# Peptides against a protein of PDB entry 7Q4I: the designs that were tried, part 52

Target 1, 281 residues: chain A of PDB entry 7Q4I
Amino acid sequence: HENSTIAERLYSEVRVLCWIMTNPSNHQKKARHVKRTWGKRCNKLIFMSSAKDDELDAVALPVGEGRNNLWGKTKEAYKYIYEHHINDADWFLKADDDTYTIVENMRYMLYPYSPETPVYFGCKFKPYVKQGYMSGGAGYVLSREAVRRFVVEALPNPKLCKSDNSGAEDVEIGKCLQNVNVLAGDSRDSNGRGRFFPFVPEHHLIPSHTDKKFWYWQYIFYKTDEGLDCCSDNAISFHYVSPNQMYVLDYLIYHLRPYGIINTPDALPNKLAVGELMPEI

## One batch from the design tools (peptide; aimed at target 1 W215)

Design b2_p23_3 (made by RFdiffusion4)
Pose (drawn by RFdiffusion4):
Order: C-alpha cells, then sequence, then structure tokens
Structure b2_p23_3 (pose): chain A 281 residues (1-281), chain P 23 residues (1-23)
C-alpha cells in the first residue's frame, strides 16, 4: 500500500504537459511503452510525430523524418501546444521516446516557481549558449511564459531563432530561449546532486569514461565527478532507457521497497514571486 | 560530438538502480 495524497495534491497544483518526440518506426517499438509507464502520470500526454496513429493519438506535424528535421519537430510541437494547450498546463516537458521521467519529482522541483516566470529546466551543458542549454534526451521543461515567448517572440524573428529545420534541437531551443530572456534554471537538489540525466543510472553511478576528453565532462555546466554521489533521491529523468527498462524502473521506483524504511517528504519551499528563482546551490 | 554509451547488462542495470534507491 502507499499514501499518495501529497503527490495527488501536487498533481492539481503543478500541471505538467509532456510531449514525446517520436516517428512511425518507433510508434510500437518505443512510444507505446512511454505511454504505458511514466507518460500516463503527466497531466496531459502528447506524442509528436510525422504521421497519425490510433493507439498513441499521435499529432502529425508538417515535418519530414530524419535527424535533420528534429529542430523542425520541436518548433512545430511548441507552436501546436501554444495554439491548442497553452492554458491546459503550467509546465511543458519535451522528452524523447527513450527518456524516463519520475513525474512526481518534477512536480516537487517546479512547485515553488511561478509558471509566469520565464524559465526552463534540465541537464545544463556549457557549449554554444552563454547561459547554457538543456540535454534533449534528459528532457527539458518550459514555463507557460517560456512557451509564450518562444512561439510569440522567438519563432517570428529569424535573427533570434534558427529558421531552417536542421541542427541540434536542444542547442537551437537553448539559443531562441536565451534570445527572449528565458532563464536557464538550476535543476540540482539542495545538496547539489543532479536530477536530470542524459544516460542510464549505471553510467552516472559508475562513470566508466574517466575525464579523458570525453564530451560529457567538457559539456557539463556544473562541475562534478559523479559516482555513487551523482544522483538525487528526487532525480527526475534518465535517458537511453530501453522499452523493457521503462517497466523495470517503474517496478523498482514505485513498487519495490525495503520494509520499514518510510520515505519522509522534505517540506515544500514557499512560492516564489514572478521572475524569481530559488537560492543558488 | 555527443554519442550514447554502451548499454549495460540486465543484471548491471538492476543492481545499479537498487544501489541508487536503497543504499
Amino acid sequence: as target 1 above (281 residues)
Amino acid sequence: ERYPLPAPTDEEFINSVLTWRFF
């Protein structure tokens, strides 16, 4: 048994819309499993694809397939969400079909922030954007105000926002958002442990690549060695999670527990004013 | 350039999640 009253209250207080980038080849192989595991825990779940599908109720974006059109799919997905869902949620998560998200921990992190604060959160990388950009695979989440500025202020101005559909989707949205005064939030916990992860848990708990010019150690905005200390008890996401591993993470996180060890929730911080972020770690 | 890391075995993956969650 579990008492989920606190999470149910946050479910209504912190509405999260999750959109999943997918394609027809992945509809049954990957996107289905996201819907059956963590996707159903979002306030609203949307599969963004290039083709329609009965099972997923997928939205067909006017965008071709291929890695060269991922940026186009991001722009069209946020335009579609602004057009049809801007008042349906407070927070707008972009995730791949190999991202796993603990949605309850996302509501915990977002609770104190105003949806009117122009901010987005994720795993923060240093290159290409002064204030940093968020890993696309770890998932990144935008405030309602961040979605408004992206669609209303950044997309219509080619100098602020790349008009071609090519490029690293996460780097491009990092540039458009910096160009419209959307803040790159700090998603670490109060102990400085990460919540958003671009790899599976084993790769962060046991870093095999050892600071040997591997891209991750160069890209990470906040320096850390990781290891057994890497990860928050309230971590939000992992990536490169196989369809089978979606169900395993669900079992080990939500079902399996050591008897007699009761997780006591940390108190929720007080709400913040518009434009305010939590004290820096 | 970014790229993914090798996939762990089932045993390694599960043990790593349990280590993270309970220990």

Design b2_p23_3_s1 (made by RFdiffusion4, then SolubleMPNN; from b2_p23_3, 10 letters changed)
Fold by OpenDDE base, seed 5:
Structure b2_p23_3_s1 (fold): chain B 281 residues (1-281), chain A 23 residues (1-23)
Amino acid sequence: as target 1 above (281 residues)
Amino acid sequence: KWEPLPAPSDETFIQALLTWLFN
């Protein structure tokens, strides 16, 4: 009663490795619920931690815990991916253990792009980095070429990439990627609606939910609306999603259907040449 | 200045999500 032919095709053609930022105290509390929900739709799923957990498939990175070590963990995570998994996927997603991702929608967005194009996508913020950077909490996805440039060209050079493990991880990787000419892509849909969100749906969907002086409105790279026009019908991620809410999202997105309403997927766009981006909206 | 927002309750989350998904 369900046709998933296109989704299956994209699963094969747009391979995604998802790595989840977590810590030992959250292995059972949060990370395992990612594994049991949206994480199972990744081609490869790895949890990046400071302690090994074979049941979770968690990797112990040589880094300490705490917010001051998130940048260090991100660097080590991508080093690990490059060393062990660079050819296992085309795209490499970073997400937190309280981020929910609709992987099929991400594959749809990524389909026209070559993984050899130096590009990455997410919720783009405008401060600190000239071309912008992607919000850490919303999750961000690097092409294979972007990972290569990050690990091989940026990380070994202190002039291009911060050697210390301190700092805001999303800002720091944004600086590094810019310095090696990895482009900060536009993840909005054809209607100009966002796909990656650094908050839960309620914070975006409810009109006037936040003060206009709230930092988010000063940080967002592209202007966005509140309410139902805030978000793409093919949204990709939300942040601050509790474990219970992940199961609710899985049910609502993949199981619950209004009777008599059948959605036909849009035709796939043409593939872009290496280095080519979608036109500005 | 980065400032996280608290997660909504399950009830409010579901209500907002249902509105978004089906309207």
Scores: peptide ipSAE 0.154, ipTM 0.749, DockQ to the pose 0.831
OpenDDE base, seeds 1, 2, 3, 4: peptide ipSAE 0.019, 0.022, 0.024, 0.022; ipTM 0.636, 0.559, 0.590, 0.571

Design b2_p23_3_s2 (made by RFdiffusion4, then SolubleMPNN; from b2_p23_3, 12 letters changed)
Fold by OpenDDE base, seed 4:
Structure b2_p23_3_s2 (fold): chain B 281 residues (1-281), chain A 23 residues (1-23)
Amino acid sequence: as target 1 above (281 residues)
Amino acid sequence: KWEPLPQPSEEEFIKALLKWLFE
């Protein structure tokens, strides 16, 4: 009784490779639950770790573990993708092993863009990088051209991209991408509502939990409303999602339906030319 | 500065999610 024709079309036309940032201690605790939920909706799913795991489909990157090595992992992950998988997808999503992603909503956002446009999307933050950078926890997605520029032009040049493995990975990739003219896109919907969230829905939806002194309000690039108006009807990601919550989200989004309510999808927008962006709202 | 808000209970998470999705 469901019409999936548009979703199937977008699955073929907007190919997404998802790579998951994980570590050996989280393969069973977290990463496997990504694979069993939202990760199955990616065109390709790869887990980036320090140890190989054939059951998970995890790659052992030549980096150490810990928060101080996340930038090293990100660099090696995109090098691996460029070497082995650059033609397997049009878009390349980084997510954490506690990020939940609605891949269909991401494909809808990406549909008008050319993968040859040097652009990336996510939850845009304003500090440290002039054009902004995308929050690591919310996940961020690079076009094929953005990956090429990052790996081929930025990484080999210490003046463009940090050579050591220290620093906040999302800030560092944001600096590198800016230095090779990869544009930090606007991921908001037509109503100006956000799609990528560095927290769980509860943290965004409930104003009573929102301390105005909380660092997030100083970091967001675009002003967002609090409460139910915070989030797009086509939201893409949430962070700090437990394994149990991933299964709940999968059930609520993909299986639970109110009887007698039919959702008609909006018409697809026109495709943009190479290098063209949607107007900012 | 990279500290999240306190994590909600599963019940609070589900209630907030249901409100967002269906209201």
Scores: peptide ipSAE 0.294, ipTM 0.807, DockQ to the pose 0.808
OpenDDE base, seeds 1, 2, 3, 5: peptide ipSAE 0.025, 0.026, 0.042, 0.024; ipTM 0.600, 0.592, 0.604, 0.579

Design b2_p23_3_s3 (made by RFdiffusion4, then SolubleMPNN; from b2_p23_3, 12 letters changed)
Fold by OpenDDE base, seed 1:
Structure b2_p23_3_s3 (fold): chain B 281 residues (1-281), chain A 23 residues (1-23)
Amino acid sequence: as target 1 above (281 residues)
Amino acid sequence: KWEPLPAPSDERFIEALKKWLFE
């Protein structure tokens, strides 16, 4: 009934480790639902917490809980990944325990890139960081080389990377990555439509009477539209997705099919050399 | 309550999808 041959090929060729930002209070409430839905499509799935949970496969990082510790948790998470898992994948996704990710669409975006290229992708924001930074809520994905540079070159140097645990997590990692020449990639599709979204699908897909003064419109790096034109047909992530919505999304994306409609996937692009990026649109 | 979604080209598609995902 379903032909998954290309998806299976990409699963093997574009290996993704997903690490989930969570806390002990959310292990049962949120994180387990990630594990039971989109997280099962990662090549490796790790939950980063302050407490160990053997049922969840959660790691206890040496950090406290709360928003003021998110940057600390991110630093320790990538240190842990570099020490134990750097060769288990080619790409390393950070997501929250209320982020939903279509991993196949992420593999499609990443396919042409070498994991030895120092690059990362996500929803790009323009403030605070010259090249931009990736929104923490939408999730962001680092190449293996980007992780190496972050952990080995940036983190040990307080001039390159903030040593304390305070600050906005996504801004701070963005500064660190820029300082070690990790490129902030363009995750838009060939039509210029976004793939990583820092809000629920409703907030992007449904035209809103949102004030043009809303902070989001000042933060987005690339111009985006509202409504159906907002989002790629190969969208990758949404944020603020409840546990119930994760199961609904899993059903709609992977199980619900319109009878008699068969889609042929687009041809894979040519692979890029190490250090090469896709042309800007 | 699960109801069949209309075609994406149908003007009712967005409202139906909204109901499925968020209501």
Scores: peptide ipSAE 0.034, ipTM 0.474, DockQ to the pose 0.059
OpenDDE base, seeds 2, 3, 4, 5: peptide ipSAE 0.021, 0.026, 0.031, 0.021; ipTM 0.484, 0.513, 0.577, 0.556

Design b2_p23_3_s4 (made by RFdiffusion4, then SolubleMPNN; from b2_p23_3, 10 letters changed)
Fold by OpenDDE base, seed 5:
Structure b2_p23_3_s4 (fold): chain B 281 residues (1-281), chain A 23 residues (1-23)
Amino acid sequence: as target 1 above (281 residues)
Amino acid sequence: KWSPLPAPSDEEFISALLKWLFE
């Protein structure tokens, strides 16, 4: 009963490699549930860990575990991707093992952009990095050119990219990317609504759960509303999603349908030239 | 250092989601 022709087209034209930040203790607890839900909609799915797991498709990166090594893991993950998979996709998504992603909505956002444009997208935060940086928990997606610049130009130069493995992962990659002229894109939809969220849907959709003094409101680059107007109808990601919640989201988004309501997809936008961004909203 | 909001339990998440969808 469903027509997925446009989604199938975008699957082929907007190829996404998803790499999942995980650790050996979370392979069974969290990562496998990503693989069984939204991760199956990536063109390629890789779990970046400190231990190999052939059942999960987990890669053992040469890094230690713990929060102090997340930046190290991110650097090694993108080095691994560049070495082995740079031509396997057009876009490269980082997500956590408790991030849920609607990959079709991400492909829709990315469609007009060239993968040769040095750009990346996510939930943009304003501190520490002049152009902003993307929240690690919400997931962020780099173009192929962004990955190339990160790995080839930024990482080898300690003046451009932090050589130590310590620091906030998302801030550090944001600094590195800025230093090689990778643009921090605007991921908002045509109505100015956000698509990447560093929290669960409840935290964004229910105003009563948010304190206006909460750090998030000081960190967001673009002002967003609370409630139903907070989030795009084509939202891409949520963070702090439990394994059970991933299955619930999968059911609600891909299986549950109101009888007699047919959603017609919007027309695809025009493709942009290399280096061109969508106008700010 | 900032602290995110705590993740809701599965029950809380489902309840909030159902309320949002149907109320």
Scores: peptide ipSAE 0.404, ipTM 0.845, DockQ to the pose 0.543
OpenDDE base, seeds 1, 2, 3, 4: peptide ipSAE 0.022, 0.021, 0.249, 0.022; ipTM 0.576, 0.514, 0.813, 0.593

Design b2_p23_4 (made by RFdiffusion4)
Pose (drawn by RFdiffusion4):
Structure b2_p23_4 (pose): chain A 281 residues (1-281), chain P 23 residues (1-23)
Amino acid sequence: as target 1 above (281 residues)
Amino acid sequence: STTSEEIFELSQELADERDEEYS
């Protein structure tokens, strides 16, 4: 048994809309498993694709397939969400079909922040954007105000926002958001441990690549060695998670527990004013 | 071990391609 009253209260207080980038080849192989595991825990779940599908109720964006159109799919998905869902949620998560998200921990992190604060959160990388950009695979989440500025202020101005559909989807949205005064939030916990992860848990708990010019150690905005200390007890996301591993993470996180060890929740911080972020770590 | 190696190799390739593109 579990008492989930606290999470149910946050479910209504911190509405999270989750959109999943997918394609027809992945509808059954990957996107289905996201819907059956962590996707159903979102306030609203949307599969953004290039074709329709009964099982997923997928939205067909007017965008071709291929890695060269991922940026186009991101722009069209946020335009669609602004057009049809801007008042349906406070927070708007972009995730791949190989992202795993503990949605309850996302509501915990977002609780103190105003949805009118122009901010987005994720795993923060240094290159290409002064304030940093968020890993597309780890998932990143925008405030309602961040979605408004992206669709209303950044997309119509080609100088602020790349008009072609090519490029690294996460770098481009990082540039458009910096150009419209959307803050790159700090998603680490109060102990400085990460919550958003671009790899599976093993790769952060046991870093095999050892600061040997590997891209990750150069890209990370906040320096860390990682290891057994890498990860928050309220981590939010992992990536490169196979469809089978979606169900395993669900089992180990939500079901399996050591008897007599009761997780006691840390108190929720007080709400913040519009434009305010938590004290820096 | 093989799966971890494949993930790291793929992610490195993609990072190199990104650095080239935005260089």

Design b2_p23_4_s1 (made by RFdiffusion4, then SolubleMPNN; from b2_p23_4, 12 letters changed)
Fold by OpenDDE base, seed 2:
Structure b2_p23_4_s1 (fold): chain B 281 residues (1-281), chain A 23 residues (1-23)
Amino acid sequence: as target 1 above (281 residues)
Amino acid sequence: SAKREEIYKKAEEMAKERDKLYS
C-alpha cells in the first residue's frame, strides 16, 4: 500500500555505492547484518576487508588489520572503487560495520548536487582541518568528482596526502580532500538539524552530557541542540548501532506505521549547477 | 546505562587519540 515512486526515482537518479569498512573477525558478527538491513538499499554494496568473503561480497584489500591501519584501508578502498566502480555510482559512502544509514534520506540530501561537484558530506568536525572534516564513524559520502580528485590528484602526491598508513582516518582524508579543493559540505536540513550522527539515536535524543566540556561539543562544527530537535526528520546515519539494533531500526523506519497518519514528502529542490552548493543555514 | 557509558568511553578514547596525534 506504499507509494515509493519518489524513492524509486531517487534510487535511479542519485546512485549510491556504499562501502563498509570491516575486518575478517566482523564478517559474520557485524557486516552480514549491514548486508541484511540498510545495505540492501544501496545501488551497490561492497565490504572492504583484509580477507575475501564470497558470501558477504567482501574485497581483500592489501592492508593489515587494526586501528592503526584504518587510514591505509580507506586509501586502498577508494583506489579500488576508482579502478573498478567509479562509473557504477554518483556518490560513494563510507560507513563502518556498526553504522546504520537511511539511504533514501541521503539521496534526498544529495539530489540537488551534481556528482561532478567536488564535495563530500557527513558529520562535520572542526579541529585540525580548516574547513572541517567528516567523522569516520558517522559515515561520509563523496561525490564522484571528489573520489577522482582524492585518488588521482591527492593520493599520488605526498605533499597533498599522507603516504604512510598512520593517523586518524577521518582527519587524514579530510586533509587530503581539502588540499585538492573538495569542499566539506553542510549536511544539515533546512531547520539546521543534523543528518549524520556519531552516536545511536537514543544518545542524541535523550541529553546526558550537558557539560560544555564534553569533547563532542568541542568537536562539532555546527552548533546542535539536544533532545527531539537534535535530529532531522530526514536523518541519514547513526554510529555504534549493534546488529540487533539494525533490525529494530529497519522495522521502525520501513515497516512500523501509525495508522491514519500519511506523510507527504516535500518537493524536490531545483538541481544545482556544477560547483554550486546549497546555502548554508 | 552501562552501554551508553561504554559507547561514550569508546568515542572519548577516539577523540583523545586524535588530540594526541594532532595537538
Scores: peptide ipSAE 0.585, ipTM 0.940, DockQ to the pose 0.859
OpenDDE base, seeds 1, 3, 4, 5: peptide ipSAE 0.560, 0.570, 0.578, 0.580; ipTM 0.934, 0.937, 0.940, 0.940

Design b2_p23_4_s2 (made by RFdiffusion4, then SolubleMPNN; from b2_p23_4, 13 letters changed)
Fold by OpenDDE base, seed 2:
Structure b2_p23_4_s2 (fold): chain B 281 residues (1-281), chain A 23 residues (1-23)
Amino acid sequence: as target 1 above (281 residues)
Amino acid sequence: SEEREKIYKESEEIAEKIDKEYS
């Protein structure tokens, strides 16, 4: 018998809207599997597409499809959220239709922060943006205030935010957010271990690219360890997760238990004031 | 694995495209 009292408390106190970036060709192939696995643990789940799908609850955004339109889709997705859903949650997660997220771990990380603090979290990369930016594939989460600043202050100003739909969506949103003083938070745990990952667990846990010239080692903002110390015990997300792997992860995380081992959760940290961040490690 | 190499190649191509666009 499980005791989920703390998880239930965080579900109510740290409300998360998850929006999934998808396209019509992936509604059945990928997106439906997000809905059937980790997406059901969001307070609200929306699929952002170019076509409506009533079975999936997909929204048709006024954008074209293809990799060159991902930035356009991100802008329209957050505009849609701001117009229709800004009060439905405290935090707003972007994920891909092949991203897996442990929403309870994200709520735990977010708990001390005010949603009125202009901050966002994810896998922080160092290039091209002074404060860094968050990996698109690993998923990133904006506070309510960050969404407000993005949509109301950044998007209408071409000097602050790129008006064209071209470019890397994660770099472009990172530039926009920096320009309106939304802070790129530190998502690492108290041991300095990452929580958002741009690859599957296997690729982080079992190193294969020892060459420091591999792009990931050049992009990562914080120094990270390899092997078992790569990843927080409270890891939040992984990218390139196949539909079948989503069901495996759901089973391993939420169902499979070693008999006789009981985990006691750490105490919740104190809540921060508006504008206050946890100290970086 | 073949799947790992496929993912790494895809991610490298994305990174190279970003580097070309923003460097």
Scores: peptide ipSAE 0.624, ipTM 0.950, DockQ to the pose 0.868
OpenDDE base, seeds 1, 3, 4, 5: peptide ipSAE 0.620, 0.601, 0.033, 0.624; ipTM 0.949, 0.945, 0.726, 0.950

Design b2_p23_4_s3 (made by RFdiffusion4, then SolubleMPNN; from b2_p23_4, 13 letters changed)
Fold by OpenDDE base, seed 2:
Structure b2_p23_4_s3 (fold): chain B 281 residues (1-281), chain A 23 residues (1-23)
Amino acid sequence: as target 1 above (281 residues)
Amino acid sequence: SEERKKIYEEAEKIAKKRDEEYS
């Protein structure tokens, strides 16, 4: 028997809408497995596609398919959210159909922040955007105010936000958000460990899978280590997670327990004022 | 594994495209 009182409180107080970037060819292959695993722990789950799927609850956005349209899909997804769902949540997560997310850990990270603070979180990359930007694959979460600024202030202005659908989705939204003073937050825990990851757990947990020249080490905004110290005990996301691995992760995280070990959660931090951020580590 | 190799190749391709476009 588990005590989920704090998790239930956070589910109510830190409402998260998750939108999943997918396409019609992946509805059955990938997206349905998100819905059957971690996606069920979102307050609201929407699949953003080019075709409607009533079984999946997929929305047909007015965009073409293909990698060159990912930025277009992101713009239309957030426009759709703003029009239909802006009051359904406090925070708005973008994830891919091969991203796995521990939503409770995300709520814990977000708890002190006001949704009226213009901020977003994810795996921060340093190139091309002054304040940094969040990795698309690791998933990133916008406050309600960040969504408002993106859709209402940035998107309509070609000087602030790219009008065409070309470019790297994560870089382009990062540029737009910076231009409307949405802050790229620090998602690291109190020990300086990351929470959002652009690869599977194995990649981060096992040292020496990549050399020091691997692009990731040049892209990361904050210095990180490999091995067990790579990742927060309250890690939020991993990318390139296969459908089978999603079920394994669900079992390991939510069902498998070592007998006789009881974890007591840390106390919740004090809530921040609107516009206030936690100090960077 | 072959799966891991494909993941790394895809990620590298994405990073390379960013560098080509924004450098």
Scores: peptide ipSAE 0.594, ipTM 0.942, DockQ to the pose 0.740
OpenDDE base, seeds 1, 3, 4, 5: peptide ipSAE 0.586, 0.586, 0.591, 0.590; ipTM 0.940, 0.941, 0.941, 0.941

Design b2_p23_4_s4 (made by RFdiffusion4, then SolubleMPNN; from b2_p23_4, 11 letters changed)
Fold by OpenDDE base, seed 2:
Structure b2_p23_4_s4 (fold): chain B 281 residues (1-281), chain A 23 residues (1-23)
Amino acid sequence: as target 1 above (281 residues)
Amino acid sequence: SEEREKIYEEAQKIAEERDKEYS
């Protein structure tokens, strides 16, 4: 009943490996639900943990658990990806086990970019890193070249990349990537609306924290508003999504249809050359 | 909502930790 020809094309042409940050205590509570919902739309799905789980397809990374080990886990995850899976995809998404991702929308955003362009996308934050960095919770996606530079050039050099496993995961990878000239891309749509979100849709759509002192307003790299204009029609990710909400979102996005309304997709943009980015909005 | 506030508080704490570490 649906025409998914373009989505199928993008599935083939814009291959995405999704790795999910998780831990053993969350394998059943959270990660399993990612696998049963949006994760199945990745070209490849891997759960990065400290314990192996064959049912989940979880990898045991040589790191400890806890927030202070998230950076270590990220480093080991990308090392693992580079060693085993660098040619299995064009783009490599990091997401949390409570992140929901509309993979088709991500493929649409990524389509014009070469995977050989050193670039990564997500919800860009401005503090501490000159070019900005991507919010860990909203998820971020690296090009194949970005992964290569991260693993081969940045990680082995303590001057470029923190050798310790401590620190804020998203800030640290942001620093490392900047140091190897991986560009922090602009993930906003043509209307200037964001696509990666560090909260659930409700929190972005319904104004609550209008105080400018709220951390989010201090951190966001690009000017954004609350309400309906907060979010792209082609939004990619949301964070703090409960397992139940994942199934709700899956139903709403992929199953529930308003009868008589047919969406016609916009034409695909022209592909960019290697190293080229979309013009600033 | 209480749930929203809890999430915001958690996120705020994370932001504050970043500020302490990187400021």
Scores: peptide ipSAE 0.568, ipTM 0.937, DockQ to the pose 0.875
OpenDDE base, seeds 1, 3, 4, 5: peptide ipSAE 0.513, 0.566, 0.562, 0.568; ipTM 0.924, 0.936, 0.932, 0.936

Design b2_p23_5 (made by RFdiffusion4)
Pose (drawn by RFdiffusion4):
Structure b2_p23_5 (pose): chain A 281 residues (1-281), chain P 23 residues (1-23)
Amino acid sequence: as target 1 above (281 residues)
Amino acid sequence: STESDEIFDESQTLAEERDSEYS
């Protein structure tokens, strides 16, 4: 048994809309498993694709397939969400079909922040954007105000926002958001441990590649060696998670527990004013 | 071990392609 009253209260207080980037080849192989595991825990779940599908109720974006159109799918998905869902949630998560998200921990991190604060959160990388950009695979989440500025202020101005549909989807949205004064939030916990992860847990707990010019150690905005200390007890996301591993993470995180060890929740911080972020780590 | 290697190789390749594009 579990007492989930606290999480149920945050479910109504911190509405999270989750949109999943997918394609027809992945509808049954990957996207289905996201819906059956962590997707159903979002306030609203939307599968963004290039074709319709009964099982997922997928939205067909006017965008072709291929890695060269991922940026186009991101622009069209946020335009669609602004057009039809801007008042349906406070926070708007982009995730791949190989992202795993502990949605309760996302509500915990977002609770103190105003949805009217122009901010987005994720795993922060240094290159290509002065204030940093968020890993597309680890998932990144935008405030309602961040979605408004992206659709209303950045997309109509080609100087602020790349008009072609090519490029790294996460780098491009990082540039459009910096160009419209959306802050790159700090998603680490109060102990400085990461919450958003672009790899599976093993790769962060046991870093095999050892600071040998591997891209990750160069890209990471906040320096860390990682290891057994890498990860928060309230971590939010992992990536490159197979469809089977979605169910395993669900079992180990939500079901399996050591008897007599009761997780006591840390107190919620006080709400912040519009434009304010938590004290820096 | 093979699976982890495949993930790291793929991710490294994507990072090199990204650096080349935005260079």

Design b2_p23_5_s1 (made by RFdiffusion4, then SolubleMPNN; from b2_p23_5, 12 letters changed)
Fold by OpenDDE base, seed 2:
Order: C-alpha cells, then sequence, then structure tokens
Structure b2_p23_5_s1 (fold): chain B 281 residues (1-281), chain A 23 residues (1-23)
C-alpha cells in the first residue's frame, strides 16, 4: 500500500497540461504508449499532430509533417493551447512521443513557482540563446504567463519570433521566449543535479559512455557529471525512450519496490511571489 | 540549423543503439 496524499495534493495544486509532439505515423507506434504510461498522470494530455485521432485525443494542427516543420507545429500547438486550454492548467509541458516524464517530480519542482511568473524549465543548453534554451527532446515546461507571452507578444512579431516554420524548434522557441522576457529557469535540485535529460537513463548514468568530445558536453548550460550523481533522485524526464521502455520505466518507478526501504518525502518549500525564482545553487 | 540537425541525428543513433542493446 502507498501513501499518495502529497502527490494528490500536488496534482490538484500544480496542474500540468502535457502536449505531445507527434505525427500520424506515430499515433499507434509511439503516442498511444505515452497515453498508456506517464501521460495518464498529466492533468490534461493532448497529442499535437497533423491528423485528428479521436482515440488518442490528437489534434490536427494546420502544419505539414517532417522535421523541418517542428517549429511550425510548436507555434500552432501553443496557439491552440492558448485559445482552448490556457485556463485548464498552470503549467504547460512540451514532450516528444519518445519522452518519458515523471510528472510528480515535475510538480514538486514547480510547486514553489507562480504560474504567473514568466518562466520555463527543462534541460538548459547554452548555445544560440544568451540566457540559454531548453532541449526539445528532454521536454520543457512553460508557465501560463510564459505561454501567454509567447502566443500574444512573441508570435505575432517577426522581429521577436521567427515567422518561418523552419529551424531548430527548441532554439527558436528559446529565442522567442527570451525576447519577451520569459526566464530560462534552473531545473537542478538542491544538490545541483539535473532533472530533465535529453537521453535515456543509461546514457547519463553510465560513466564514460561518451567521449569528452561529445557535443552534449559543449551544449549543457550547467556543469554536470556522469554516473549516479548525474541525475536527481527526483528526475523529471528522459528522451529517446522506446515504447517498450516506457512500460519498463513505469514498472520500475511506480511498482517495483525494495522491501523494507521507505522513502520519506522532503517538506515542500515555501511558495514564491510572482516573478521570484529559487536561489541559485 | 543544419549543423544542429546533424548533431541531433547523431544523438538519436546513439540512443537507438542503447535501446537495441537492452530492449
Amino acid sequence: as target 1 above (281 residues)
Amino acid sequence: DEEREKIYKEAQKIAEEIDKEYS
């Protein structure tokens, strides 16, 4: 038996709308497995596609398919969210159909923040954007105010936000958000360990899995280590997770327990005022 | 950005290889 009282509280107080980037060819192959695993723990789950799927709850956005249209799809997705769902949640997570997310850990991270604070979180990368940007694959979460600023202030202005649908999706949204003073938050835990990861757990946990010349080490905004210390005990996301591995992760995280070990959750931090961020580590 | 696209494709290949090994 589990005591989920705190998790239930956070579910109600930290409402998260998750939108999943997908396409019609992946509705059955990938997206449905998100819906059957971690996606069910979102307050609202929407699949953003180019074709409608009633079983999946997929939305047909007015965009073409292909990697060159990911930025276009992101713009249309947030426009759709703003028009139809801006008050349905406090936080708005973008994830890929091969991203796995521990939503409870995300709610824990977000709890102290006001959704009216213009901030977004994810795996922060340092290139291209002065304040950094969040890796698209790891998933990133915008506050309600961040969504408002993005859709209302940034998107209509070609000087603030790229009008073309081409470009790296995560970089382009990062530029737009910076241009409307949405802050790139620090998602690390109190020990300085990351919570959003652009690769599978194995890639981060195994020391020397990549060489020192691997691009990732040049892109990460915050210094991080490999091995067990790479990742927060309250990690939020991993990328390139296969459909099968989603079920494995669900089992490992939510079902498998070492007998006799009881975890006591840390006390919730105090809530921050609008515009306030957690202290830098 | 074409260079960035190449980087991400490489990362994807690495991830796929890991998945094949352990799935």
Scores: peptide ipSAE 0.025, ipTM 0.584, DockQ to the pose 0.090
OpenDDE base, seeds 1, 3, 4, 5: peptide ipSAE 0.012, 0.015, 0.020, 0.021; ipTM 0.447, 0.477, 0.524, 0.588; seed 3 fails the geometry check

